# Ledger of designs, part 13: peptides against a protein of PDB entry 4PAS

Target 1, 39 residues: chain A of PDB entry 4PAS
Amino acid sequence: SVNQASTSRLEGLQSENHRLRMKITELDKDLEEVTMQLQ
Target 2, 39 residues: chain A of PDB entry 4PAS as posed
Amino acid sequence: SVNQASTSRLEGLQSENHHLRMKITELDKDLEEVTMQLQ

## One batch from the design tools (peptide; made by RFdiffusion4, then SolubleMPNN)

Design b1_p12_2_s2
Fold by OpenDDE base, seed 4:
Structure b1_p12_2_s2 (fold): chain B 39 residues (1-39), chain A 12 residues (1-12)
Amino acid sequence: as target 1 above (39 residues)
Amino acid sequence: LQKKLEELLKQK
């Protein structure tokens, strides 16, 4: 149904959003480590 | 440092 396709798309976008947020947090930590090594 | 910069550049 249109509703099932919309729900599956939303779940896919939510999982990708979570993955991207976790990747941002990892990159922020990695940039902090680089910043500390440049000080 | 250099290895970490190379790893960060590969992730884009």
Scores: peptide ipSAE 0.047, ipTM 0.604, DockQ to the pose 0.305
Fold by OpenDDE base, seed 2:
Structure b1_p12_2_s2 (fold): chain B 39 residues (1-39), chain A 12 residues (1-12)
Amino acid sequence: as target 1 above (39 residues)
Amino acid sequence: LQKKLEELLKQK
């Protein structure tokens, strides 16, 4: 149904948004480590 | 340092 397709799309976008936020936090920590090693 | 830079460049 149109409602099922809309719900599955929203769930996919929510899971991808969560994945991307976790990846940003990991990259920020990785950049901090690189910055500390360049000082 | 170098290894960490190589790891960051491999991250997609």
Scores: peptide ipSAE 0.045, ipTM 0.601, DockQ to the pose 0.302
Fold by OpenDDE base, seed 3:
Structure b1_p12_2_s2 (fold): chain B 39 residues (1-39), chain A 12 residues (1-12)
Amino acid sequence: as target 1 above (39 residues)
Amino acid sequence: LQKKLEELLKQK
């Protein structure tokens, strides 16, 4: 149904949003480590 | 330092 397709699309976007947020947190930590090594 | 910069540049 249209509702099932909309729900599955939302769940896919929520999982991708979570993955991207975890990747940002990893990169922020990696940049902090580089910054500390340049001081 | 250099190794960590090379690792960051490989990340997409």
Scores: peptide ipSAE 0.045, ipTM 0.601, DockQ to the pose 0.294
Fold by OpenDDE base, seed 5:
Structure b1_p12_2_s2 (fold): chain B 39 residues (1-39), chain A 12 residues (1-12)
Amino acid sequence: as target 1 above (39 residues)
Amino acid sequence: LQKKLEELLKQK
């Protein structure tokens, strides 16, 4: 149904949003490590 | 340092 397709799309966007947030946190840590090695 | 910079540049 249209409702099921909309729900599955929202769940896909929510999971991708979570993945991207985890990736930002990883990159922030990686930049901190690079910054410490340049000091 | 160099390996970590190469890893960051490969991340999309």
Scores: peptide ipSAE 0.047, ipTM 0.604, DockQ to the pose 0.321

Design b1_p12_2_s3
Fold by OpenDDE base, seed 4:
Structure b1_p12_2_s3 (fold): chain B 39 residues (1-39), chain A 12 residues (1-12)
Amino acid sequence: as target 1 above (39 residues)
Amino acid sequence: LQKKLEELRKQK
């Protein structure tokens, strides 16, 4: 149904949003480690 | 340092 397709798309976007947030947090930590190594 | 910079470049 149109509703099932919309729900599956939303769940996919939510999963990708979560993945991207986790990647940002990892990159922020990696930048902190690089910054500490440059000090 | 160098290894971490290479990891950061690969993650784009």
Scores: peptide ipSAE 0.035, ipTM 0.544, DockQ to the pose 0.273
Fold by OpenDDE base, seed 3:
Structure b1_p12_2_s3 (fold): chain B 39 residues (1-39), chain A 12 residues (1-12)
Amino acid sequence: as target 1 above (39 residues)
Amino acid sequence: LQKKLEELRKQK
């Protein structure tokens, strides 16, 4: 149904948003480690 | 340092 397709699309976008937030947190930690090694 | 820079380059 149109509702099932809309729900599955929202769940896919929520999963991708979570993945991207986890990747940002990983990159921020990686940049902090590089910054500490350059000081 | 060098290993971490190579890891960051592979993640782009």
Scores: peptide ipSAE 0.034, ipTM 0.540, DockQ to the pose 0.250
Fold by OpenDDE base, seed 2:
Structure b1_p12_2_s3 (fold): chain B 39 residues (1-39), chain A 12 residues (1-12)
Amino acid sequence: as target 1 above (39 residues)
Amino acid sequence: LQKKLEELRKQK
């Protein structure tokens, strides 16, 4: 149904949003470690 | 340092 397709799309966007947030946090930690090694 | 820079380049 149109509702099922909309729900599955929302769940896909929510999972991708979560993945991207976790990747940002990982990259921020990685940049902090590089910065500390350059000091 | 060098290893960490290579890891960051691979994450693109």
Scores: peptide ipSAE 0.034, ipTM 0.542, DockQ to the pose 0.262
Fold by OpenDDE base, seed 1:
Structure b1_p12_2_s3 (fold): chain B 39 residues (1-39), chain A 12 residues (1-12)
Amino acid sequence: as target 1 above (39 residues)
Amino acid sequence: LQKKLEELRKQK
């Protein structure tokens, strides 16, 4: 179904968006730790 | 510090 292909694509984009947000949060924490160690 | 900088470089 066109709807099944669209829903599976949306779920894939949602999971990738979540993964990228988690990676941003990890990088922000890592930069904070490095910044704190340079102070 | 050095290990963390290496980890950050590997993530690019």
Scores: peptide ipSAE 0.034, ipTM 0.542, DockQ to the pose 0.252

Design b1_p12_2_s4
Fold by OpenDDE base, seed 2:
Structure b1_p12_2_s4 (fold): chain B 39 residues (1-39), chain A 12 residues (1-12)
Amino acid sequence: as target 1 above (39 residues)
Amino acid sequence: LQEKLEELKKQK
């Protein structure tokens, strides 16, 4: 149904948003490590 | 340092 397709799309966007937030946190830590090694 | 820079370049 249109409602099922909309729900599945929202769930996909929510999971991708969570993945991207975790990736940002990892990259921030990785940049901190590189910055510390350059000091 | 160089290893960490190569790791960051591989991350998509």
Scores: peptide ipSAE 0.036, ipTM 0.565, DockQ to the pose 0.269
Fold by OpenDDE base, seed 1:
Structure b1_p12_2_s4 (fold): chain B 39 residues (1-39), chain A 12 residues (1-12)
Amino acid sequence: as target 1 above (39 residues)
Amino acid sequence: LQEKLEELKKQK
């Protein structure tokens, strides 16, 4: 149904959003570590 | 430091 397709798309976007947020947090930590090593 | 910089460059 249109609702099932919309739900599956939303779940896909939510999982990708979560993945991207985790990647941002990882990169922020990695940049902090590099910054500390340059000081 | 250099290893960490190379790791960061590989991250896509």
Scores: peptide ipSAE 0.036, ipTM 0.564, DockQ to the pose 0.261
Fold by OpenDDE base, seed 3:
Structure b1_p12_2_s4 (fold): chain B 39 residues (1-39), chain A 12 residues (1-12)
Amino acid sequence: as target 1 above (39 residues)
Amino acid sequence: LQEKLEELKKQK
């Protein structure tokens, strides 16, 4: 149904949003480590 | 430092 296609698309976007937020947090920590080694 | 910079460049 149109509702099932809309819910499956929303769930896909929510899972990708979560993945991207976890990747940002990892990269922020990696940049902090590099910054400490440059001081 | 250099190894960590090469790791960051490989991340997609």
Scores: peptide ipSAE 0.035, ipTM 0.558, DockQ to the pose 0.253
Fold by OpenDDE base, seed 4:
Structure b1_p12_2_s4 (fold): chain B 39 residues (1-39), chain A 12 residues (1-12)
Amino acid sequence: as target 1 above (39 residues)
Amino acid sequence: LQEKLEELKKQK
């Protein structure tokens, strides 16, 4: 149904949003490490 | 440092 397709798309976007948030946190940690090595 | 910079550049 249109509702099932919309729900599955939303779940996919929510999963991708979570993945991207985790990656931002990892990159922030990596930038902190690089910053500490440059000081 | 240099290794970490190369790792960061490879991350898409």
Scores: peptide ipSAE 0.036, ipTM 0.564, DockQ to the pose 0.270

Design b1_p12_3_s1 (from b1_p12_3, 7 letters changed)
Fold by OpenDDE base, seed 1:
Structure b1_p12_3_s1 (fold): chain B 39 residues (1-39), chain A 12 residues (1-12)
Amino acid sequence: as target 1 above (39 residues)
Amino acid sequence: RLEELQQRLAEL
């Protein structure tokens, strides 16, 4: 149904949003580590 | 380390 397709798309976007948030957090930590090493 | 950061950015 249209509702099932919309739900599956939302779940996919939620999973990707979570992946991207985790990657941002990882990169922020890596940038902090590099910044600390340059000091 | 810079190459690893660049690889991690390419995976976004």
Scores: peptide ipSAE 0.098, ipTM 0.686, DockQ to the pose 0.055
Fold by OpenDDE base, seed 3:
Structure b1_p12_3_s1 (fold): chain B 39 residues (1-39), chain A 12 residues (1-12)
Amino acid sequence: as target 1 above (39 residues)
Amino acid sequence: RLEELQQRLAEL
């Protein structure tokens, strides 16, 4: 149904949003480590 | 370490 396809698309976007948020947090930590080594 | 950071950015 149109509703089922819309729900599955929303769940896909929510999982990708979570992945990207976790990746940003990881990259912020990696940048802090690189910054500390350049000091 | 910069190469590892660049690899992690390419996986975004």
Scores: peptide ipSAE 0.097, ipTM 0.686, DockQ to the pose 0.057
Fold by OpenDDE base, seed 2:
Structure b1_p12_3_s1 (fold): chain B 39 residues (1-39), chain A 12 residues (1-12)
Amino acid sequence: as target 1 above (39 residues)
Amino acid sequence: RLEELQQRLAEL
């Protein structure tokens, strides 16, 4: 149904948004570690 | 470690 397709798309976007937020937090930590080693 | 960071950026 149109509703099932819309729900599945929203769940996909929510999971990808969560993945990207976790990846940003990981990269911020990695940048801090690299910065500390270059000092 | 810079190469590992570059790899992690490519996986976005």
Scores: peptide ipSAE 0.100, ipTM 0.691, DockQ to the pose 0.059
Fold by OpenDDE base, seed 4:
Structure b1_p12_3_s1 (fold): chain B 39 residues (1-39), chain A 12 residues (1-12)
Amino acid sequence: as target 1 above (39 residues)
Amino acid sequence: RLEELQQRLAEL
């Protein structure tokens, strides 16, 4: 149904949003570590 | 380490 397709699309976007937020947090930590090594 | 960071950026 249109509702099932919309729900599945929302769940996909929510999971991708969570993945990207976790990746930003990881990259911020990696950038801090690289910055400390360049000092 | 820069290569690892670049690889992690490519996985976005």
Scores: peptide ipSAE 0.103, ipTM 0.691, DockQ to the pose 0.058; fails the geometry check

Design b1_p12_3_s2 (from b1_p12_3, 7 letters changed)
Fold by OpenDDE base, seed 4:
Structure b1_p12_3_s2 (fold): chain B 39 residues (1-39), chain A 12 residues (1-12)
Amino acid sequence: as target 1 above (39 residues)
Amino acid sequence: RLAERLRRLQEL
């Protein structure tokens, strides 16, 4: 149904949003560690 | 190691 397709799309977008947030947090930490190594 | 951390930042 249209509702099932919309729900599955929302769940996919929520999982991708979570993945991207985790990747940003990882990159921020790696940038901090690089910054500390260059000081 | 610095080079490995720089690689991870480039891989986005």
Scores: peptide ipSAE 0.127, ipTM 0.738, DockQ to the pose 0.059
Fold by OpenDDE base, seed 1:
Structure b1_p12_3_s2 (fold): chain B 39 residues (1-39), chain A 12 residues (1-12)
Amino acid sequence: as target 1 above (39 residues)
Amino acid sequence: RLAERLRRLQEL
């Protein structure tokens, strides 16, 4: 159904959004650690 | 340590 396709797409976007937010948090920590090593 | 952290930042 159109509703099932829309819900599955939303769940996919939510999981990808979570993955990307976790990746940003990882990169921010790696950047902080690089910054501390350059000081 | 630094080189590995720089690699992770390059991989995005």
Scores: peptide ipSAE 0.130, ipTM 0.742, DockQ to the pose 0.059
Fold by OpenDDE base, seed 3:
Structure b1_p12_3_s2 (fold): chain B 39 residues (1-39), chain A 12 residues (1-12)
Amino acid sequence: as target 1 above (39 residues)
Amino acid sequence: RLAERLRRLQEL
């Protein structure tokens, strides 16, 4: 149904949003470690 | 350590 397709699309966008947030947190930590090693 | 972290940042 249109409702099932809309729900599955929202769940896909929510999972991708979570993946991107986890990647940002990883990159922020890696930047902090690089900054500390250059000081 | 530094060179490994720089490689990880380049993988995005």
Scores: peptide ipSAE 0.125, ipTM 0.738, DockQ to the pose 0.056
Fold by OpenDDE base, seed 2:
Structure b1_p12_3_s2 (fold): chain B 39 residues (1-39), chain A 12 residues (1-12)
Amino acid sequence: as target 1 above (39 residues)
Amino acid sequence: RLAERLRRLQEL
């Protein structure tokens, strides 16, 4: 069904968006820790 | 510690 394909694509985009947000949060923490070690 | 953190930042 066109609706099933659209739903599966949306779920894939939502999971990737969540993964990318978690990666940004990890990188922000790693930058904070590097900054703190250089002070 | 620093070198490992720098490596993680390079892995993006």
Scores: peptide ipSAE 0.127, ipTM 0.739, DockQ to the pose 0.057

Design b1_p12_3_s3 (from b1_p12_3, 9 letters changed)
Fold by OpenDDE base, seed 2:
Structure b1_p12_3_s3 (fold): chain B 39 residues (1-39), chain A 12 residues (1-12)
Amino acid sequence: as target 1 above (39 residues)
Amino acid sequence: RLAELQKRLAQL
């Protein structure tokens, strides 16, 4: 039970970490486009 | 443009 709860929590954190990394990459592209518009 | 960036920021 404790090991299963810890594993499920780790998998949830790994999926959220992946989502956040993808969102950072998206925002970096948005910042690039804003930078190009301000030049 | 700014409104779309604000939507993407709100999805963090």
Scores: peptide ipSAE 0.115, ipTM 0.709, DockQ to the pose 0.052
Fold by OpenDDE base, seed 5:
Structure b1_p12_3_s3 (fold): chain B 39 residues (1-39), chain A 12 residues (1-12)
Amino acid sequence: as target 1 above (39 residues)
Amino acid sequence: RLAELQKRLAQL
């Protein structure tokens, strides 16, 4: 069904969006740790 | 530790 394909694509985009948000938070912590070590 | 963090920051 066209609706099933659209739903599966949206779920894929939602999971990737969540992954990217978690990666940003990880990189912010890594940047803080680097900044603290360089001070 | 620093070199590992630098690798993670480069993996944007």
Scores: peptide ipSAE 0.120, ipTM 0.729, DockQ to the pose 0.062
Fold by OpenDDE base, seed 1:
Structure b1_p12_3_s3 (fold): chain B 39 residues (1-39), chain A 12 residues (1-12)
Amino acid sequence: as target 1 above (39 residues)
Amino acid sequence: RLAELQKRLAQL
């Protein structure tokens, strides 16, 4: 149904949003590690 | 370490 397709798309966007948030947090930690190495 | 950071950037 249109509702099932919309729900599956939302779940896909939510999972990708979570992936990207986790990646941002990882990169922030990597930048902190680089910053500590430059000090 | 730079190569590992580049690998992490490629996973965006």
Scores: peptide ipSAE 0.116, ipTM 0.711, DockQ to the pose 0.052
Fold by OpenDDE base, seed 3:
Structure b1_p12_3_s3 (fold): chain B 39 residues (1-39), chain A 12 residues (1-12)
Amino acid sequence: as target 1 above (39 residues)
Amino acid sequence: RLAELQKRLAQL
């Protein structure tokens, strides 16, 4: 039971970490496009 | 455009 709860929590944190990495990549692309429009 | 970037930032 304790090991299962720890594993499920780790999988949730890994999924959220992946979501946040994808969001950073999206925002970096948006900032690049804004930078190109200001030059 | 700025409003759409602000909306994307609020989804972090």
Scores: peptide ipSAE 0.110, ipTM 0.702, DockQ to the pose 0.052

Design b1_p12_3_s4 (from b1_p12_3, 5 letters changed)
Fold by OpenDDE base, seed 2:
Structure b1_p12_3_s4 (fold): chain B 39 residues (1-39), chain A 12 residues (1-12)
Amino acid sequence: as target 1 above (39 residues)
Amino acid sequence: AEEERKKRLEQL
């Protein structure tokens, strides 16, 4: 149904959003470590 | 600096 397709799309977007937030946190930590090594 | 940075990341 249109509702099932919309729900599955929302769940996919929520999981991708979570993955991207975790990746931002990791890259931000790596950037801090590199920045501290350059100071 | 780290704790302030952590607080900014928690807002994303």
Scores: peptide ipSAE 0.069, ipTM 0.610, DockQ to the pose 0.088; fails the geometry check
Fold by OpenDDE base, seed 3:
Structure b1_p12_3_s4 (fold): chain B 39 residues (1-39), chain A 12 residues (1-12)
Amino acid sequence: as target 1 above (39 residues)
Amino acid sequence: AEEERKKRLEQL
């Protein structure tokens, strides 16, 4: 149904949003470690 | 520095 297709798309976007937030947190930590090593 | 960094990440 249109509702099932909309729900599955929303769940996919929510999962990708979560993955991207986790990746930003990892990269920010890596940048901090590099910044501390350059000081 | 670390606490300001944590606060910035919580806004994402």
Scores: peptide ipSAE 0.069, ipTM 0.611, DockQ to the pose 0.094
Fold by OpenDDE base, seed 4:
Structure b1_p12_3_s4 (fold): chain B 39 residues (1-39), chain A 12 residues (1-12)
Amino acid sequence: as target 1 above (39 residues)
Amino acid sequence: AEEERKKRLEQL
């Protein structure tokens, strides 16, 4: 149904949003470690 | 510093 397709798309966007937030946190940690090594 | 940084990232 249109509702099932919309729900599955929302769940896909929510999972991708979570993945991207986790990746930002990882890159931010990597940047801190590099910054600390350069000081 | 790291824990304050984690708290800022949780707000994004």
Scores: peptide ipSAE 0.072, ipTM 0.618, DockQ to the pose 0.084
Fold by OpenDDE base, seed 1:
Structure b1_p12_3_s4 (fold): chain B 39 residues (1-39), chain A 12 residues (1-12)
Amino acid sequence: as target 1 above (39 residues)
Amino acid sequence: AEEERKKRLEQL
């Protein structure tokens, strides 16, 4: 149904949003570690 | 500093 397709799309977007948030957190930590190593 | 940084990241 249209509702099932909309739900599956939302779940896909939520999963990608979570992945991107985790990647931002990882990159921010890596940046901090590099910054601390340069100090 | 670390906890304030985490709080900023949680807002993204």
Scores: peptide ipSAE 0.073, ipTM 0.612, DockQ to the pose 0.091

Design b1_p12_4_s1 (from b1_p12_4, 8 letters changed)
Fold by OpenDDE base, seed 2:
Structure b1_p12_4_s1 (fold): chain B 39 residues (1-39), chain A 12 residues (1-12)
Amino acid sequence: as target 1 above (39 residues)
Amino acid sequence: LSYSIELPPIIP
């Protein structure tokens, strides 16, 4: 149904949002480590 | 200089 397609789309976007947030956090950590090594 | 990130909340 349209509702099932919409809910599945939302769940996909929510999972991708979570994945991207984790990736940003990892990149922030990597940048912190590089910055620390350059000090 | 230091930096920090702030991400918006997850929409449940």
Scores: peptide ipSAE 0.109, ipTM 0.671, DockQ to the pose 0.080
Fold by OpenDDE base, seed 3:
Structure b1_p12_4_s1 (fold): chain B 39 residues (1-39), chain A 12 residues (1-12)
Amino acid sequence: as target 1 above (39 residues)
Amino acid sequence: LSYSIELPPIIP
């Protein structure tokens, strides 16, 4: 149904959002390490 | 200099 397709799409977007947020957090940690080494 | 980021909340 349209509702099932919409729910599956939303769940996919939510999982991708979570994955991207974790990747941003890791990049922030890497940036902090580089910044510390440059001081 | 130190930098920090804050992410917006997840939309449920």
Scores: peptide ipSAE 0.109, ipTM 0.674, DockQ to the pose 0.081
Fold by OpenDDE base, seed 5:
Structure b1_p12_4_s1 (fold): chain B 39 residues (1-39), chain A 12 residues (1-12)
Amino acid sequence: as target 1 above (39 residues)
Amino acid sequence: LSYSIELPPIIP
């Protein structure tokens, strides 16, 4: 149904959002370490 | 220059 398709899409977007947030957090940490080494 | 990010809360 249209409702099932919309729900599944939202769940997929929420899962991808979580994955991307974790990746951004790791990149932020890596950037901090590189910045510290360059000082 | 130092850079950091702040992410908004996840919407359940």
Scores: peptide ipSAE 0.113, ipTM 0.679, DockQ to the pose 0.082
Fold by OpenDDE base, seed 1:
Structure b1_p12_4_s1 (fold): chain B 39 residues (1-39), chain A 12 residues (1-12)
Amino acid sequence: as target 1 above (39 residues)
Amino acid sequence: LSYSIELPPIIP
């Protein structure tokens, strides 16, 4: 159904959002570590 | 200088 397709799409977007947020958090941590090492 | 980011809230 249209509703099932919309739900599956939303779940896919939510999982990708979570994955991207984790990547950004790791990059932020790496940036902080590099910044600390350069001080 | 130090850099940090703040992410917006997760939409559940």
Scores: peptide ipSAE 0.111, ipTM 0.680, DockQ to the pose 0.083

Design b1_p12_4_s2 (from b1_p12_4, 4 letters changed)
Fold by OpenDDE base, seed 4:
Structure b1_p12_4_s2 (fold): chain B 39 residues (1-39), chain A 12 residues (1-12)
Amino acid sequence: as target 1 above (39 residues)
Amino acid sequence: LSFTVELPEVVP
């Protein structure tokens, strides 16, 4: 159904959003470490 | 930025 396809698409977007947020948090930490080494 | 999506209740 259109609803099943929409739900599966939303779940895919939610999982990708979570993955990207985790990657941003990792990069923010790596940037903090590099910033401390440059001070 | 957060978004919430209300999904319609699946009536089978």
Scores: peptide ipSAE 0.044, ipTM 0.569, DockQ to the pose 0.046
Fold by OpenDDE base, seed 5:
Structure b1_p12_4_s2 (fold): chain B 39 residues (1-39), chain A 12 residues (1-12)
Amino acid sequence: as target 1 above (39 residues)
Amino acid sequence: LSFTVELPEVVP
């Protein structure tokens, strides 16, 4: 159904959004560690 | 050098 395709797409976008948020947090921490090593 | 991104809460 159109509703089932729309819900599955939304769930895919929500899971990708969560993955990207976690990756941003990891990269921010890695950047802080590298910055501290350069001081 | 750190950057904070404020992201809107996803209303379910």
Scores: peptide ipSAE 0.048, ipTM 0.591, DockQ to the pose 0.089
Fold by OpenDDE base, seed 1:
Structure b1_p12_4_s2 (fold): chain B 39 residues (1-39), chain A 12 residues (1-12)
Amino acid sequence: as target 1 above (39 residues)
Amino acid sequence: LSFTVELPEVVP
């Protein structure tokens, strides 16, 4: 149904949003490590 | 010193 397709799309976007937030946290850690190596 | 950009929650 249209509602099922909309729900599955929202769940996909929520999962991708979570993945991207985790990737930003990883990149922040990598940036901190590089910053410590440059000091 | 690292900086995080606070991203608004776009998907509830």
Scores: peptide ipSAE 0.050, ipTM 0.600, DockQ to the pose 0.098
Fold by OpenDDE base, seed 3:
Structure b1_p12_4_s2 (fold): chain B 39 residues (1-39), chain A 12 residues (1-12)
Amino acid sequence: as target 1 above (39 residues)
Amino acid sequence: LSFTVELPEVVP
């Protein structure tokens, strides 16, 4: 149904949003480590 | 030097 296709698309977007937020947190940590090594 | 970025919730 149109509702099933919309729900599956939303679940895919939620999963990708979570993955991207976790990747940003990883990059923030990597940037902090590099900044400490440059001091 | 850390910066805080507040990311808006785009998908509930």
Scores: peptide ipSAE 0.044, ipTM 0.592, DockQ to the pose 0.093

Design b1_p12_4_s3 (from b1_p12_4, 6 letters changed)
Fold by OpenDDE base, seed 5:
Structure b1_p12_4_s3 (fold): chain B 39 residues (1-39), chain A 12 residues (1-12)
Amino acid sequence: as target 1 above (39 residues)
Amino acid sequence: LSYSVELPEIVP
């Protein structure tokens, strides 16, 4: 149904959003460590 | 150059 397709798309977007937020947090930490080593 | 990221809480 249209509702099932919309719900599955939203759940997919929510899971990808979560994954991307976790990856950004990891990269932010790695950047801080590199920045500290360059000082 | 300084860079930092602040992320909002994950809404389930």
Scores: peptide ipSAE 0.080, ipTM 0.623, DockQ to the pose 0.078
Fold by OpenDDE base, seed 3:
Structure b1_p12_4_s3 (fold): chain B 39 residues (1-39), chain A 12 residues (1-12)
Amino acid sequence: as target 1 above (39 residues)
Amino acid sequence: LSYSVELPEIVP
């Protein structure tokens, strides 16, 4: 149904959003380490 | 040098 397709798309977007947030957090940690080495 | 990362919720 249209509702099932919309729900599956939303769940896919939610999981990708979570994955991207975790990756940004890892990049933030890497940037902190580089910043400390430059000081 | 200091920085902060804040991410808004886009898809709940």
Scores: peptide ipSAE 0.077, ipTM 0.619, DockQ to the pose 0.090
Fold by OpenDDE base, seed 2:
Structure b1_p12_4_s3 (fold): chain B 39 residues (1-39), chain A 12 residues (1-12)
Amino acid sequence: as target 1 above (39 residues)
Amino acid sequence: LSYSVELPEIVP
């Protein structure tokens, strides 16, 4: 149904949003570590 | 220099 397609799309966007947030957090940590090593 | 990353919740 249209509702099932919409819910599946939303769940996909939620999972991708979570993945991207985790990746940005990882990159932030990596940048902090590099910055600390350069001090 | 210090930095922070704050990510908005776009899709809960």
Scores: peptide ipSAE 0.078, ipTM 0.623, DockQ to the pose 0.087
Fold by OpenDDE base, seed 1:
Structure b1_p12_4_s3 (fold): chain B 39 residues (1-39), chain A 12 residues (1-12)
Amino acid sequence: as target 1 above (39 residues)
Amino acid sequence: LSYSVELPEIVP
């Protein structure tokens, strides 16, 4: 149904959003560690 | 160097 296709698309976007947020958090941590090592 | 990361909620 149209509703099932729309919900599955939203769930896909929510999962990708979560993945991207986790990756940004990891990169933030890596940047902090590099900054600390260079000081 | 100082930095901050704040991410908006785009898709809840």
Scores: peptide ipSAE 0.078, ipTM 0.621, DockQ to the pose 0.087

